# Peptides against a protein of PDB entry 3QIS, part 37

Target 1, 334 residues: chain A of PDB entry 3QIS
Amino acid sequence: PSLELSRREFVFENVKFRQLQKEKFQISNNGQVPCHFSFIPKLNDSQYCKPWLRAEPFEGYLEPNETVDISLDVYVSKDSVTILNSGEDKIEDILVLHLDRGKDYFLTISGNYLPSCFGTSLEALCRMKRPIREVPVTKLIDLEEDSFLEKEKSLLQMVPLDEGASERPLQVPKEIWLLVDHLFKYACHQEDLFQTPGMQEELQQIIDCLDTSIPETIPGSNHSVAEALLIFLEALPEPVICYELYQRCLDSAYDPRICRQVISQLPRCHRNVFRYLMAFLRELLKFSEYNSVNANMIATLFTSLLLRPPPNLMARQTPSDRQRAIQFLLGFLL

## One batch from the design tools (peptide; aimed at target 1 L170 V172 F184)

Design b2_p17_3_s1 (made by RFdiffusion4, then SolubleMPNN; from b2_p17_3, 8 letters changed)
Fold by OpenDDE base, seed 3:
Structure b2_p17_3_s1 (fold): chain B 334 residues (1-334), chain A 17 residues (1-17)
Amino acid sequence: as target 1 above (334 residues)
Amino acid sequence: MTLEEQIEASIRELEES
């Protein structure tokens, strides 16, 4: 069996978080026998492609003289955004199109990724006074390293030495400020806030806006701005409540005094973001008559975003753990 | 206002609300 491929090199320029890109090519059976094709893992790989890449179809049969279109889909989700932002991974892959009893055909995938504030740590973002697209990639790595060291110092209750001319970090990320301040000013009376989905085009505009600028106003509907906040919190490499405190939050869920003590032990940026979000959500709850938002809905929604199980717990909660997590958050909303 | 001052103002506004 043999195949003819219309293309073998694919370039995905300016790949962005949550923006689907597609490249298509054709494969033709120029042989005299039916053939089965499949994308197969390389040696030592578990998957035929990286998590941000997909082939559709990834397998199939071709009769003699049959042609099929294959789509190569590049999509950076929350699962790939952090490693792409850090440059640990890149928009590069090699696909192996295997023909049963035939040859292997190699496809080269290349491109560039544009960093996002989505999937960047709170610590790094507090050090970024400029939009992330204005920050050199080399400096992003340095900011992540410095952020790790500050987090460790904070967890150890080490007083930050007033060491030298390091620019004072922001109290909260400017991206969180922009989203929350917008919602506070314009969305407190918005009917069905956090219940109505945003528009996908508006979400992309909001993401691009936050990555490239410090706008006077966030573009899009209040629903799109609200969903962008949820997406931001979901995409965080570490949740607003650090994994180290997860179990302590569950254990303290019914003691409001201990809950506040647990929060006081968060790294400064995480603690500030948590308090800022809780202040905003309490304000939003004052307008429940207008926005149809209630404490149980908010606690249920935000608990999954703010208080995630550590990766070693398979990122899932038992019903009891989920209820404790909701109860923990309710103690800050009421 | 600086970016820092704007963020600090927003935090205060929400804490005082």
Scores: peptide ipSAE 0.631, ipTM 0.963, DockQ to the pose 0.929
OpenDDE base, seeds 1, 2, 4, 5: peptide ipSAE 0.624, 0.629, 0.630, 0.614; ipTM 0.962, 0.963, 0.964, 0.961

Design b2_p17_3_s2 (made by RFdiffusion4, then SolubleMPNN; from b2_p17_3, 10 letters changed)
Fold by OpenDDE base, seed 1:
Structure b2_p17_3_s2 (fold): chain B 334 residues (1-334), chain A 17 residues (1-17)
Amino acid sequence: as target 1 above (334 residues)
Amino acid sequence: MSLEEQIEAFIQQLLES
């Protein structure tokens, strides 16, 4: 069996968070026998491609002289955004198109990723006084490494980090401030806030806006700005409530005093973001007659974003754990 | 007002409300 491929090299320029890019190529059975094709893992890989890449179809049959179009889809989700932002991963891959009882055909995937404030740590973002696209990638790596080390130090030492000559970090990320300030000013009376989805085009504009600028106003509808806040919180490499405190939040869920003590143990940036979000959400609840927002809905929605189980516990989360997590947040909304 | 001062002022306003 043999295949002819219309193209073997693919370049995905300016790949962005949540922006789908597609490149297509054709495969043709130029042989005399039916053939089965499939994308196969390389020897040391579990998957035929990186998480941000997909082939469609990834397998199939071709009769003699039959042709099929294959789409190579590049999409950076929350699952890939952090490793791409840090430069740990890159828009580079090699696909192996295997022909049953035939040859392997190699496809080269290349491109560039544009960093996003989405999927960047709260600690790193608090050090970024400029849009992330203005930050050199080398400095972005250093900021993530330094942020991790400072978080560990902050958890181990209640000692104020020496207010040495380093630029004082922001109290919260400017991106969170921009999103919440916009919602506070313009969305408190928005009917079905956090219940109506945003527009995908507006979400992309908001992401691009936050990545490239410090606007006076965020573009898009209140629903799109609200969803952008949810996407931001979901994409955080570590949730606003650090994984280390997850179980303590559940254990304290029915004791408001202990809940406040647990939050006080968060790293400064996480604690500030949590308090800021809770203050904002309490303000939205004052307008419940207009925005249809209630404490149970908000607690349920934000619990999955703010209080995520550690990766090792995700598969073990019980309905009781979810209810405790919701109850924990309710204690800050009521 | 610096961006830092704006963020601090806004957080303070929300925490006092």
Scores: peptide ipSAE 0.090, ipTM 0.816, DockQ to the pose 0.935
OpenDDE base, seeds 2, 3, 4, 5: peptide ipSAE 0.079, 0.075, 0.086, 0.072; ipTM 0.808, 0.813, 0.814, 0.808

Design b2_p17_3_s3 (made by RFdiffusion4, then SolubleMPNN; from b2_p17_3, 9 letters changed)
Fold by OpenDDE base, seed 4:
Structure b2_p17_3_s3 (fold): chain B 334 residues (1-334), chain A 17 residues (1-17)
Amino acid sequence: as target 1 above (334 residues)
Amino acid sequence: MSLEEQIEKSIKELEES
């Protein structure tokens, strides 16, 4: 069996977080026999492609003289954004299109990724006084490494590194400030805030805005700005409540005094973001008559974002653990 | 206002609310 491919080289320029790109090509059975095609893993790979790439269809049958369109879809989710932001991964792959009892066909995927404040650590973002797109990629790597080391030092109660000529970190990321300050000013009376989805086009505009500028006003509806905050919190490599404190939050969930002590042990940036978010959410709850927001809804929504189980415990999270996590957050909203 | 001052102001406004 043999195939003809209309294209074998694919370039995905300016790949962004949550922005789907598609490239299409045709495969044709120019042989005299039916053939089965499939994308197959390379040697030592478990998957036929990287997590941000998909072929559709990834397998199929072709009759003689049949042609099928294959879509190569590039989509950077929360699961790939952090490793692409750091340059640990790149928009580069090789796909192996296997023909049963035939030869392999190699497809080259290339392109560039544009870094996002989404999927960047709170520690790194507190050091970024400029939009992330103005920061050299090499400096992003350094900032993530330095931020990890500072987080570890903070957790160990080590003396802060002497405030050398490094500019004082922001109290909270400017991106969190922009989102929360906008919602506080303009969305407290917004009916169904955090319940109504945003528009995908507006979400992309908000992401691009936060990655490229420090705007006076965030574009889009209050619903889109609210959803952008949720997406931001979800995309954090380390949740606002660090994984190291997860179990202690559950254990303290019914003791408000211990809950406050646990939060006091967060790294400075995480603690500031947590307090800032809780202050905003308490303010939002004062307007419940207008916005239809209640403490149980907010606690349920934000608990999954702020108090995530460590990756090793995700598969073991019980309904009781979820209820404790919600109760922990309720103690800061009431 | 600097970026830092704007952030500090927003934090304070929410803490005093």
Scores: peptide ipSAE 0.640, ipTM 0.965, DockQ to the pose 0.956
OpenDDE base, seeds 1, 2, 3, 5: peptide ipSAE 0.633, 0.634, 0.640, 0.624; ipTM 0.964, 0.964, 0.965, 0.963

Design b2_p17_3_s4 (made by RFdiffusion4, then SolubleMPNN; from b2_p17_3, 10 letters changed)
Fold by OpenDDE base, seed 2:
Structure b2_p17_3_s4 (fold): chain B 334 residues (1-334), chain A 17 residues (1-17)
Amino acid sequence: as target 1 above (334 residues)
Amino acid sequence: MSLEEQIEAFIERLLSS
């Protein structure tokens, strides 16, 4: 069997978080026999492509002289955004198109990723006084390394070494401040806030706005700004309540005094973000007559974002654990 | 106001409400 490929090199320019890109090519059976094709893993890989890439179709049959269109889809989700922001991964891959009883065809995927404040750590963002797209990639790496070290120092209760002439970190990320300040100013009376989905186009505009600027006003509807806050919190590599404190939050869920003590042990940026979000959500609840928002709905929604189980416990989360997590947040909303 | 001062002043207002 033999295939002809219309293209073997693909370039995905300016790949962004949650923005789908597509490149298409044709494969033709230029042989005399039917063939089966499939994308196959490289040696030691479990998947035929990186998590941000897919082929559609990824397998199929071709009769002699038959042609099929294949779409290569690039989409950066929350699962790939962090490693792409750090430059640990890149928009580069090699796909192996295997022909049964034939040869392999190699496809080269290349491109560039544009960093996002989505999927960046709270610690790194607190050090970023400019939009992430204005920060040199080399400095992003340094900020992430420094952020890890600061988290460890905070958890170890190590005396802050004399803050050398490093600029004082922000109390909260400017991106969270911008989102929450907008919602506080404009969305307190918004009917069905956090219950109505945003527009996908507006969400992309909000992400691009936060990545590239410090706006006076965030574009889009209040629903889109509200959903952008949820997406931001979901995309955090470390949740607002650090994984190390997850079990202690569940264990303390019915003791408001212990709950506050657990929160006091968060790294400074995480603790500030938590308190800021809880203060905002309590304010939003004062307008429940207008926005249809209640404490149980908010606690249920934000619990999954703020108080995520550690990766090793995700598959074991019980309904009781979820209820304790909700109860933990309710103690800060009421 | 610097960005820092704006954030600090807003957080203080929101935490005091």
Scores: peptide ipSAE 0.161, ipTM 0.855, DockQ to the pose 0.903
OpenDDE base, seeds 1, 3, 4, 5: peptide ipSAE 0.089, 0.095, 0.092, 0.116; ipTM 0.816, 0.812, 0.814, 0.833

Design b2_p17_4 (made by RFdiffusion4)
Pose (drawn by RFdiffusion4):
Structure b2_p17_4 (pose): chain A 293 residues (1-134, 168-310, 319-334), chain P 17 residues (1-17)
Amino acid sequence: PSLELSRREFVFENVKFRQLQKEKFQISNNGQVPCHFSFIPKLNDSQYCKPWLRAEPFEGYLEPNETVDISLDVYVSKDSVTILNSGEDKIEDILVLHLDRGKDYFLTISGNYLPSCFGTSLEALCRMKRPIRERPLQVPKEIWLLVDHLFKYACHQEDLFQTPGMQEELQQIIDCLDTSIPETIPGSNHSVAEALLIFLEALPEPVICYELYQRCLDSAYDPRICRQVISQLPRCHRNVFRYLMAFLRELLKFSEYNSVNANMIATLFTSLLLRPPPSDRQRAIQFLLGFLL
Amino acid sequence: DDNYLHEMLEHMHEELS
């Protein structure tokens, strides 16, 4: 049971939020007998690697002496973006490739991460006047820029918030917001609209903070009480919530053109603005509908 | 507040000018 590896060190340079990278290498069974390989957790872990990293394939069978290409894939999603933004985690790791009844092969993962305004808290973004990778703001300039673009160009946009944008443009928008305060956000209206949804979803702390979440559901049927729960939010969260509710009510005025109705808004934005740490789903859409109407 | 969105957009425009 022996393996030959084309390389054991891999570099993921300039890793960005939601931008896929692949570092590929070849495994060859140079032994005399067939072997089984698999990636294993390091002593006392649950997984063989961190969430932003994946091996494809992560296990297999090799006769003497067939070869197999292994793809080491890096993808920073909403799950890891905040800890990598913060520096609580780095683009580094060790993969232990294990031969069943044999040697262990140690693969070193290194590289660097570029922080994004996406996955950054509303509070910190309101404190930062300049782009992240170039008195606090009422709302983060990044969300203002996305909403400003949609307000200007997308009020009459057919199927706004119902048609997915382009992956390439989403990344361009994110990089644009990370590095600039532009005159115009690049990309189609559908891309800008989706980038807004991704922004809300990627927030480390939702627009409606986690501890106020349950109170919102309980209060879902009293508009006086719902508005008071909103008053308990920190200033930046309260402002973003009010700002978005005003923006969505503005879009509802053009529903005959942009097909944006209360039904779609409630089911789309409720889960983004009001996340927990069933029929609560119903009190939640009721909570949000109380503001839209 | 029907004017809230417009007031916010104006305010943020001045803050970034």

Design b2_p17_4_s1 (made by RFdiffusion4, then SolubleMPNN; from b2_p17_4, 8 letters changed)
Fold by OpenDDE base, seed 4:
Structure b2_p17_4_s1 (fold): chain B 334 residues (1-334), chain A 17 residues (1-17)
Amino acid sequence: as target 1 above (334 residues)
Amino acid sequence: DESFLQDMLEQMKKELS
């Protein structure tokens, strides 16, 4: 069996967080026998492609003289955004299109990724007074490493960060401030806030806006701005409530005094973001007659974002653990 | 809470200026 491929080299330029790109090619059975094709893992790989790439279809049968279109889809989700932002991973892959009892065909995937404030750590973002797209990639790597070290220092030492000769970090990331301040100013009376989905085009504009500028006003509807905040919180590599405190939050969920003590142990940036979000959400709840937002809805929504189980426990979260997590957050909304 | 959110706005404006 043999295949003819219309293309073998694919370039995905300016790949962005949550922006789907598609490249298509054709495979044709120019043989006289039916053939089965499949994308197969390379040696030592568990998957045929990187997490941000997929082929559709990834397998199939071709009759003699049959042609099929294959879509190569590049999509950077929350699962790949952090490693792409740091440059640990890149928009490069090799796909192996295997033909049963035939040859292997190699496809080269290349391109470039544009860094996003989405999927960047709170600590790194607190050091970025400029849009992330103005920051050299080399400096992003250094900022993530330094941010990890400062997080560790802030967890180990209740010592004020020595205001050494480094620029004072922001109290909260400018991106989350821009989102929350917009919602506070313009969305408190918005009916069905956090219940109505945003527009995908507006979400992309908001992401691009936050990555490239410090806007006076965020573009898009209040629903899109609200969803952008949810996406931002979901994409954080470390949730607003650090993984180290997850179990303690669950254990304290019914004691509001212990809950406040647990939050006081968060790293400065995380603690500031948590307090800022809780202040905003309590303010939003005052307008419940207008926005149809209630404490149970907000707690249920934001708990999954702010108080994520550690990756090793994610598959083991019980309904009881989820209810405790919601109860923990309710103690800050009421 | 409103005053705290307003204070944050003023602080962030100052820190980003």
Scores: peptide ipSAE 0.359, ipTM 0.927, DockQ to the pose 0.636
OpenDDE base, seeds 1, 2, 3, 5: peptide ipSAE 0.300, 0.314, 0.301, 0.286; ipTM 0.912, 0.916, 0.912, 0.907

Design b2_p17_4_s2 (made by RFdiffusion4, then SolubleMPNN; from b2_p17_4, 7 letters changed)
Fold by OpenDDE base, seed 4:
Structure b2_p17_4_s2 (fold): chain B 334 residues (1-334), chain A 17 residues (1-17)
Amino acid sequence: as target 1 above (334 residues)
Amino acid sequence: DEDYLERMLKEMREELS
């Protein structure tokens, strides 16, 4: 069996968080026998491609003289955004298109990624007084390293070493501030806030706006701005409530005094963001007659974002754990 | 909470100026 491929080199320019890009090519069975094709892992890989890439179809049968279109889809989700922002991963891959009882065909994937404030740590963002697209990639790496060290010091209750010539970090990321301040000013009376989905085009505009500027006003509907806040919180590499405190939050869920003590042990930036969000959400709840938002809805929605189980426990989350997590957050909304 | 959100607005504007 043999295949003819219309293209073998693919370039994905200016890949962005949550922006789907597609490149298509054709494969043709130029042989005289039916063939089965599949994308296969390389010798040391578990998957045929990186998490931000997919082929569609990834396998199939071709009759003699049959042609099929294959789409190569590049999509940076919350699961790939952090490693791409840091430059740990890149828009580069090699796909192996295997022909059963035939030969392998290699496809080269290349391109560039544009960093996002989405999927960047709270600690790093607190050190960024400028939009992330203005920050050199080398400095982003340094900021993530410095942010890890600052988180660790804060968790260990180490006395801050003399903040030398480093600029004082922001109390909260400017991106969170922009989103929350916009919602506080313009969305407290918005009917069905956090219940109505945003528009995908507006979400992309909001992301691009936050990555490239410090706007006076966020573009898009209140629903799109609200969803952008949810996406931001979901994309955080470390949730607002750090993974190290997850179990303690569940264990304390019915004791409001212990809950407050647990929150007091968060790293400074995480604690500030948590307090800021809770203040905003309590303010939003005062307008429940206008916005249809209630404490149970908000607690249910935000618990999955703010109080995520550690990756090693994700598969083991019980309905009881979820209810405790909701109860923990309710103690800050009521 | 309103007073806190307004203070945060002021402080963040001062830090970003």
Scores: peptide ipSAE 0.448, ipTM 0.945, DockQ to the pose 0.644
OpenDDE base, seeds 1, 2, 3, 5: peptide ipSAE 0.417, 0.431, 0.418, 0.418; ipTM 0.939, 0.941, 0.939, 0.938

Design b2_p17_4_s3 (made by RFdiffusion4, then SolubleMPNN; from b2_p17_4, 6 letters changed)
Fold by OpenDDE base, seed 4:
Structure b2_p17_4_s3 (fold): chain B 334 residues (1-334), chain A 17 residues (1-17)
Amino acid sequence: as target 1 above (334 residues)
Amino acid sequence: DENFLKEMLEEMKKELS
């Protein structure tokens, strides 16, 4: 069996977080026998492609003289954004299109990724007084390494880090501040806030706005700004409540005094973000008559974002653990 | 809470100016 491919080289320029790009090509059975094709892993890989890439269809049958269109979809989710922001991964891959009882066909994927404040650590963002797109990639790498070291020091030492002669970090990321301050000013009376989804086009505009500028006002509806905050919190490599404190939060969920003590042990930036978000959410709850927001809804929604199980425990989360996590957050909303 | 949110606004404006 043999295939003809209309294209073998694909370039995805200016790949962004949550922005789907598609490139299409055709494969044709120019042989005299039916053939089965599939994308196969390379020798050392478990998957036929990187997590941000997909082929559709990834397998199929072709009769003689049959043609099929294959879509190569590039989509940077929360699962790939952090490693692309750091430059640990890149928009480069090689796909192996295997033909049963035939030969392999190699497809070259290339392109560039544009860094996002989404999927960047709270520690790194607190050190960024300018939009992330203004920060050189080399400096982003250094900021993530430094941020990891500062996080570890702040967890081990309950003492305020001696803020040496380095530029004072922000109390909270400017991106969180921009989102929360906008919602506080303009969305407290918004009916169905955090219940109505945003518009995808507006979400992309908000992401691009936060990555490239410090706006006076965030573009889009209050619903889109609210969803952008949820997406931001979901995309954090380390949740607002650090993984190291997850079990202690569950264990303390019914003791409000212990809950406050656990939160006091968070790294400075995480603790500040947590307190800032809780203050904002309690303020929204005062307007529940207007915005239809209640403590149970907010606790249920934000618990999955703020108090994520560590990756090794994700598959082991019980309904009891989820209830404890919600109860933990409720103690800060009431 | 309202005062804390307003204080954060003024602090962030100062730090980003």
Scores: peptide ipSAE 0.418, ipTM 0.939, DockQ to the pose 0.641
OpenDDE base, seeds 1, 2, 3, 5: peptide ipSAE 0.377, 0.353, 0.351, 0.325; ipTM 0.931, 0.925, 0.925, 0.918

Design b2_p17_4_s4 (made by RFdiffusion4, then SolubleMPNN; from b2_p17_4, 6 letters changed)
Fold by OpenDDE base, seed 4:
Order: C-alpha cells, then structure tokens, then sequence
Structure b2_p17_4_s4 (fold): chain B 334 residues (1-334), chain A 17 residues (1-17)
C-alpha cells in the first residue's frame, strides 16, 4: 500500500490559550489495494501526539484512488496551558502516520505559543505588575521557580515572609482584580450572572486583553467577564485552596471556626484571593433579587474551581466529598 | 464587604501606578 500526502509540514503561529487552530491536508491512496492508516505513538510515547494536538480522523480505511481530508487541531486547554506558559513544552511535535503493511509517513508540527496569565500560578502573577506578554519567557521560568519556593516557605512558616529588598508582590493578581472589580462595579444587578454563558469571541478578547494590557474596562458582556473569571480559576495550576489543605477543608466542613483556621494557613496570595472572592460573592448575594444568584448555586459552582481534589486522587470526588466541599464554601458565603 | 472591595481597588491602583 502507498499514500500520497498533500503536505507534511504544518506551522501553527501565535497559538493562544483556548483558541482552536486547524490545519488540513489530504491523504490519497495512490496504490492498487485498500489501505488502513493510523496515527501511531513514537517509540516510548503513550500517545500519537502531544495533549494540545489532535488529528481528525486519526485512523481510517482508503479504497484505491480514495482521498480523505485530515484536520490537525491545535487547542491549548487548562491541561496544557501551564507547561506551555513556562516553556517546558512547545508547539512542536512529529506525527507518525502509519500505513498497515506499508511505510510510515512523518508529519512535522511547529509553531509558537503566546504566554497567558491563564494557567499561571497565583504566586507568579502577584509578582507581575505588567501584562504577561511584556514579560520575557526566561523571566517567566524564573518567576515560576521562585514562586514555588516562596509558596513552600509560606506554607511552612506562618510568619509573613520577610519580603527582602525585592519588589513587593501584589495583594492579588491584577487579572483577578480586574475581573472581580469589573463584576463588582457593573454586574451586581446582572440577571442570571454565572448562569448564562459568555460569548466565545468575547472570552477570547478578554483573555487577550488581560494578557496584553491593564485595561480601564474589560471588553465584553458581564456574562463573558463572569465566565472569564471561572475559566481563570479553572486554569490555575494550583487551585485557590491549595491541594495540601483539601482534605482538611473536607474534614472541617461542618465547623466554621476550623474552616477559618484552615483558610488562615493558605499562602498569602491564595489567602488574599480567597478572601477577595468571598467578599465579592457575598456582595453579589445581596443583589439576589436582581441577579437571581443564590448561595447554593454559587457554592456549587465555585467549589469545583476553588477546592479541587489533589492530582494524586485523579481529581475524583465522592458524592460525600463534593457535599462536604460545598458545605465548606457555604460557611464563607452565609 | 463593599468597603473591603473599595479598599482593594485603591490599594491595587496604588500598587500598579
């Protein structure tokens, strides 16, 4: 069997978080026999491609003289954004298109990724007084490493880090502040806030705006700004409530005094973000008559974002764990 | 909560100026 490929080199320029890019090519059976094609893992790989790449279709049959279009889809989700932001991974891959009883065809994937404040740690973002796109990639790596070390120190020492001669970090990430302050000013009376989805185009504009500027006003509808906050919290490499405190939050869920003690043990930036979000959400709940937002809805929505199971638990929660997690958050909303 | 959110606004403006 033999295939002809219309192209073998693919360049994905300016790949961004949550922005789908597609490149298409054709494969044709120029042989005299039916053939089965499939994308196969390289040696030592478990998958035929990196997590941000997909081929559609990834396998199929071709009759003699048949042609099929294959889409190569590049999509950076929350699962790939952090490693791309740090430069640990890159928009580069090699796909192996295998022909059964035939030869392998190699496809080269290349391109560039544009860093996002989405998927960046709270610690690193508190050190960024400028938009992330103004920060050199080398400095992003250093900031993530330093942020990890400072987080660990802050968890071990209940003492305020003696902020040495370094520039004072922000109380909260400017991106969270921009989103929450916008919602507080303009969205408290918005009917169905956090219940109506945003527009995908507006979400992309908001992400690009936060990555490239410090706007006076966030573009888009209140629904899009609200969803952007949810996406931001979901994309955090570590949730606002650190994984180390997850079980203690569940264990304390019915004791409001212990819940407050657990939150007091969060790293400074995480604790500040948690308090800031809870203050905003309690303020939003005062306008329940206008916005149709209630404490149970908010607790259910934000619990999945703020209080995630640790990765070692494969992000699995029992129904009991989920109920405890919701109860934990309710103690801060009421 | 409103007073706290307003305080955060002013603190963040000062820190970003």
Amino acid sequence: as target 1 above (334 residues)
Amino acid sequence: DESYLQKMLEEMKEELS
Scores: peptide ipSAE 0.448, ipTM 0.945, DockQ to the pose 0.633
OpenDDE base, seeds 1, 2, 3, 5: peptide ipSAE 0.416, 0.430, 0.417, 0.380; ipTM 0.938, 0.941, 0.939, 0.930

Design b2_p17_5 (made by RFdiffusion4)
Pose (drawn by RFdiffusion4):
Structure b2_p17_5 (pose): chain A 293 residues (1-134, 168-310, 319-334), chain P 17 residues (1-17)
Amino acid sequence: PSLELSRREFVFENVKFRQLQKEKFQISNNGQVPCHFSFIPKLNDSQYCKPWLRAEPFEGYLEPNETVDISLDVYVSKDSVTILNSGEDKIEDILVLHLDRGKDYFLTISGNYLPSCFGTSLEALCRMKRPIRERPLQVPKEIWLLVDHLFKYACHQEDLFQTPGMQEELQQIIDCLDTSIPETIPGSNHSVAEALLIFLEALPEPVICYELYQRCLDSAYDPRICRQVISQLPRCHRNVFRYLMAFLRELLKFSEYNSVNANMIATLFTSLLLRPPPSDRQRAIQFLLGFLL
Amino acid sequence: STLSERIEEQMEHLFSS
């Protein structure tokens, strides 16, 4: 049971939020007998690698002496973007490729991460006047820029918030917001609209903070009480919530053109603005509908 | 107009609408 590896060191340079990278290498069974390989967790872990990293394939069978290409894939999603933004984690790791009843092969993962305004807290963004990778703001300039674009160009946009944008444009929008305060956000209205949804989803702390979440559901049927729960939010969260509710009510005025109705808004934005750490789903849409109408 | 002024003015416009 022996393996020959084309390389053991891999570099993921300039890793960005939601931008896929692949570093490929070839494994060849140079032994005399067939072997089984698999990636294993390092002593006392649950997984063989961190969440932003994946091996494809991660296990297999090789006769003497067939070869197989292994793809080491890096993808920073909403699960890892905040810790990598913060520096609590780095683009580094060790993969242990394990021959069943044999040697271990150690693969070193290195590289660097570029922080994004996406996955960054509303509080910190309101404290930063300049782009992240170039008195606090009422709302983060990034969310203002996305909403400003949609308000200017997308009020009459057919199927707004129902048609997915382009992956390439989403990345361009994110990099644009990470590095500039532009005159125009690049990309179609559908891309800008989706980038907004991704922005809300990627927030480390939702627009409605986690501890106020349960109170919102309990209070879901009393508009006086719902508004008061909102008053308990920190200034930046309260402002973003009010700002978005006002923006969505503005879009409802053009529903005959943009097909944006209360039903779609409630089911789309409730889970983004009001996340927990069933029928609570109903009190949640009721909570949000109370503001829209 | 500064960045803060622009953001505030747009929020007030949406609130009045």

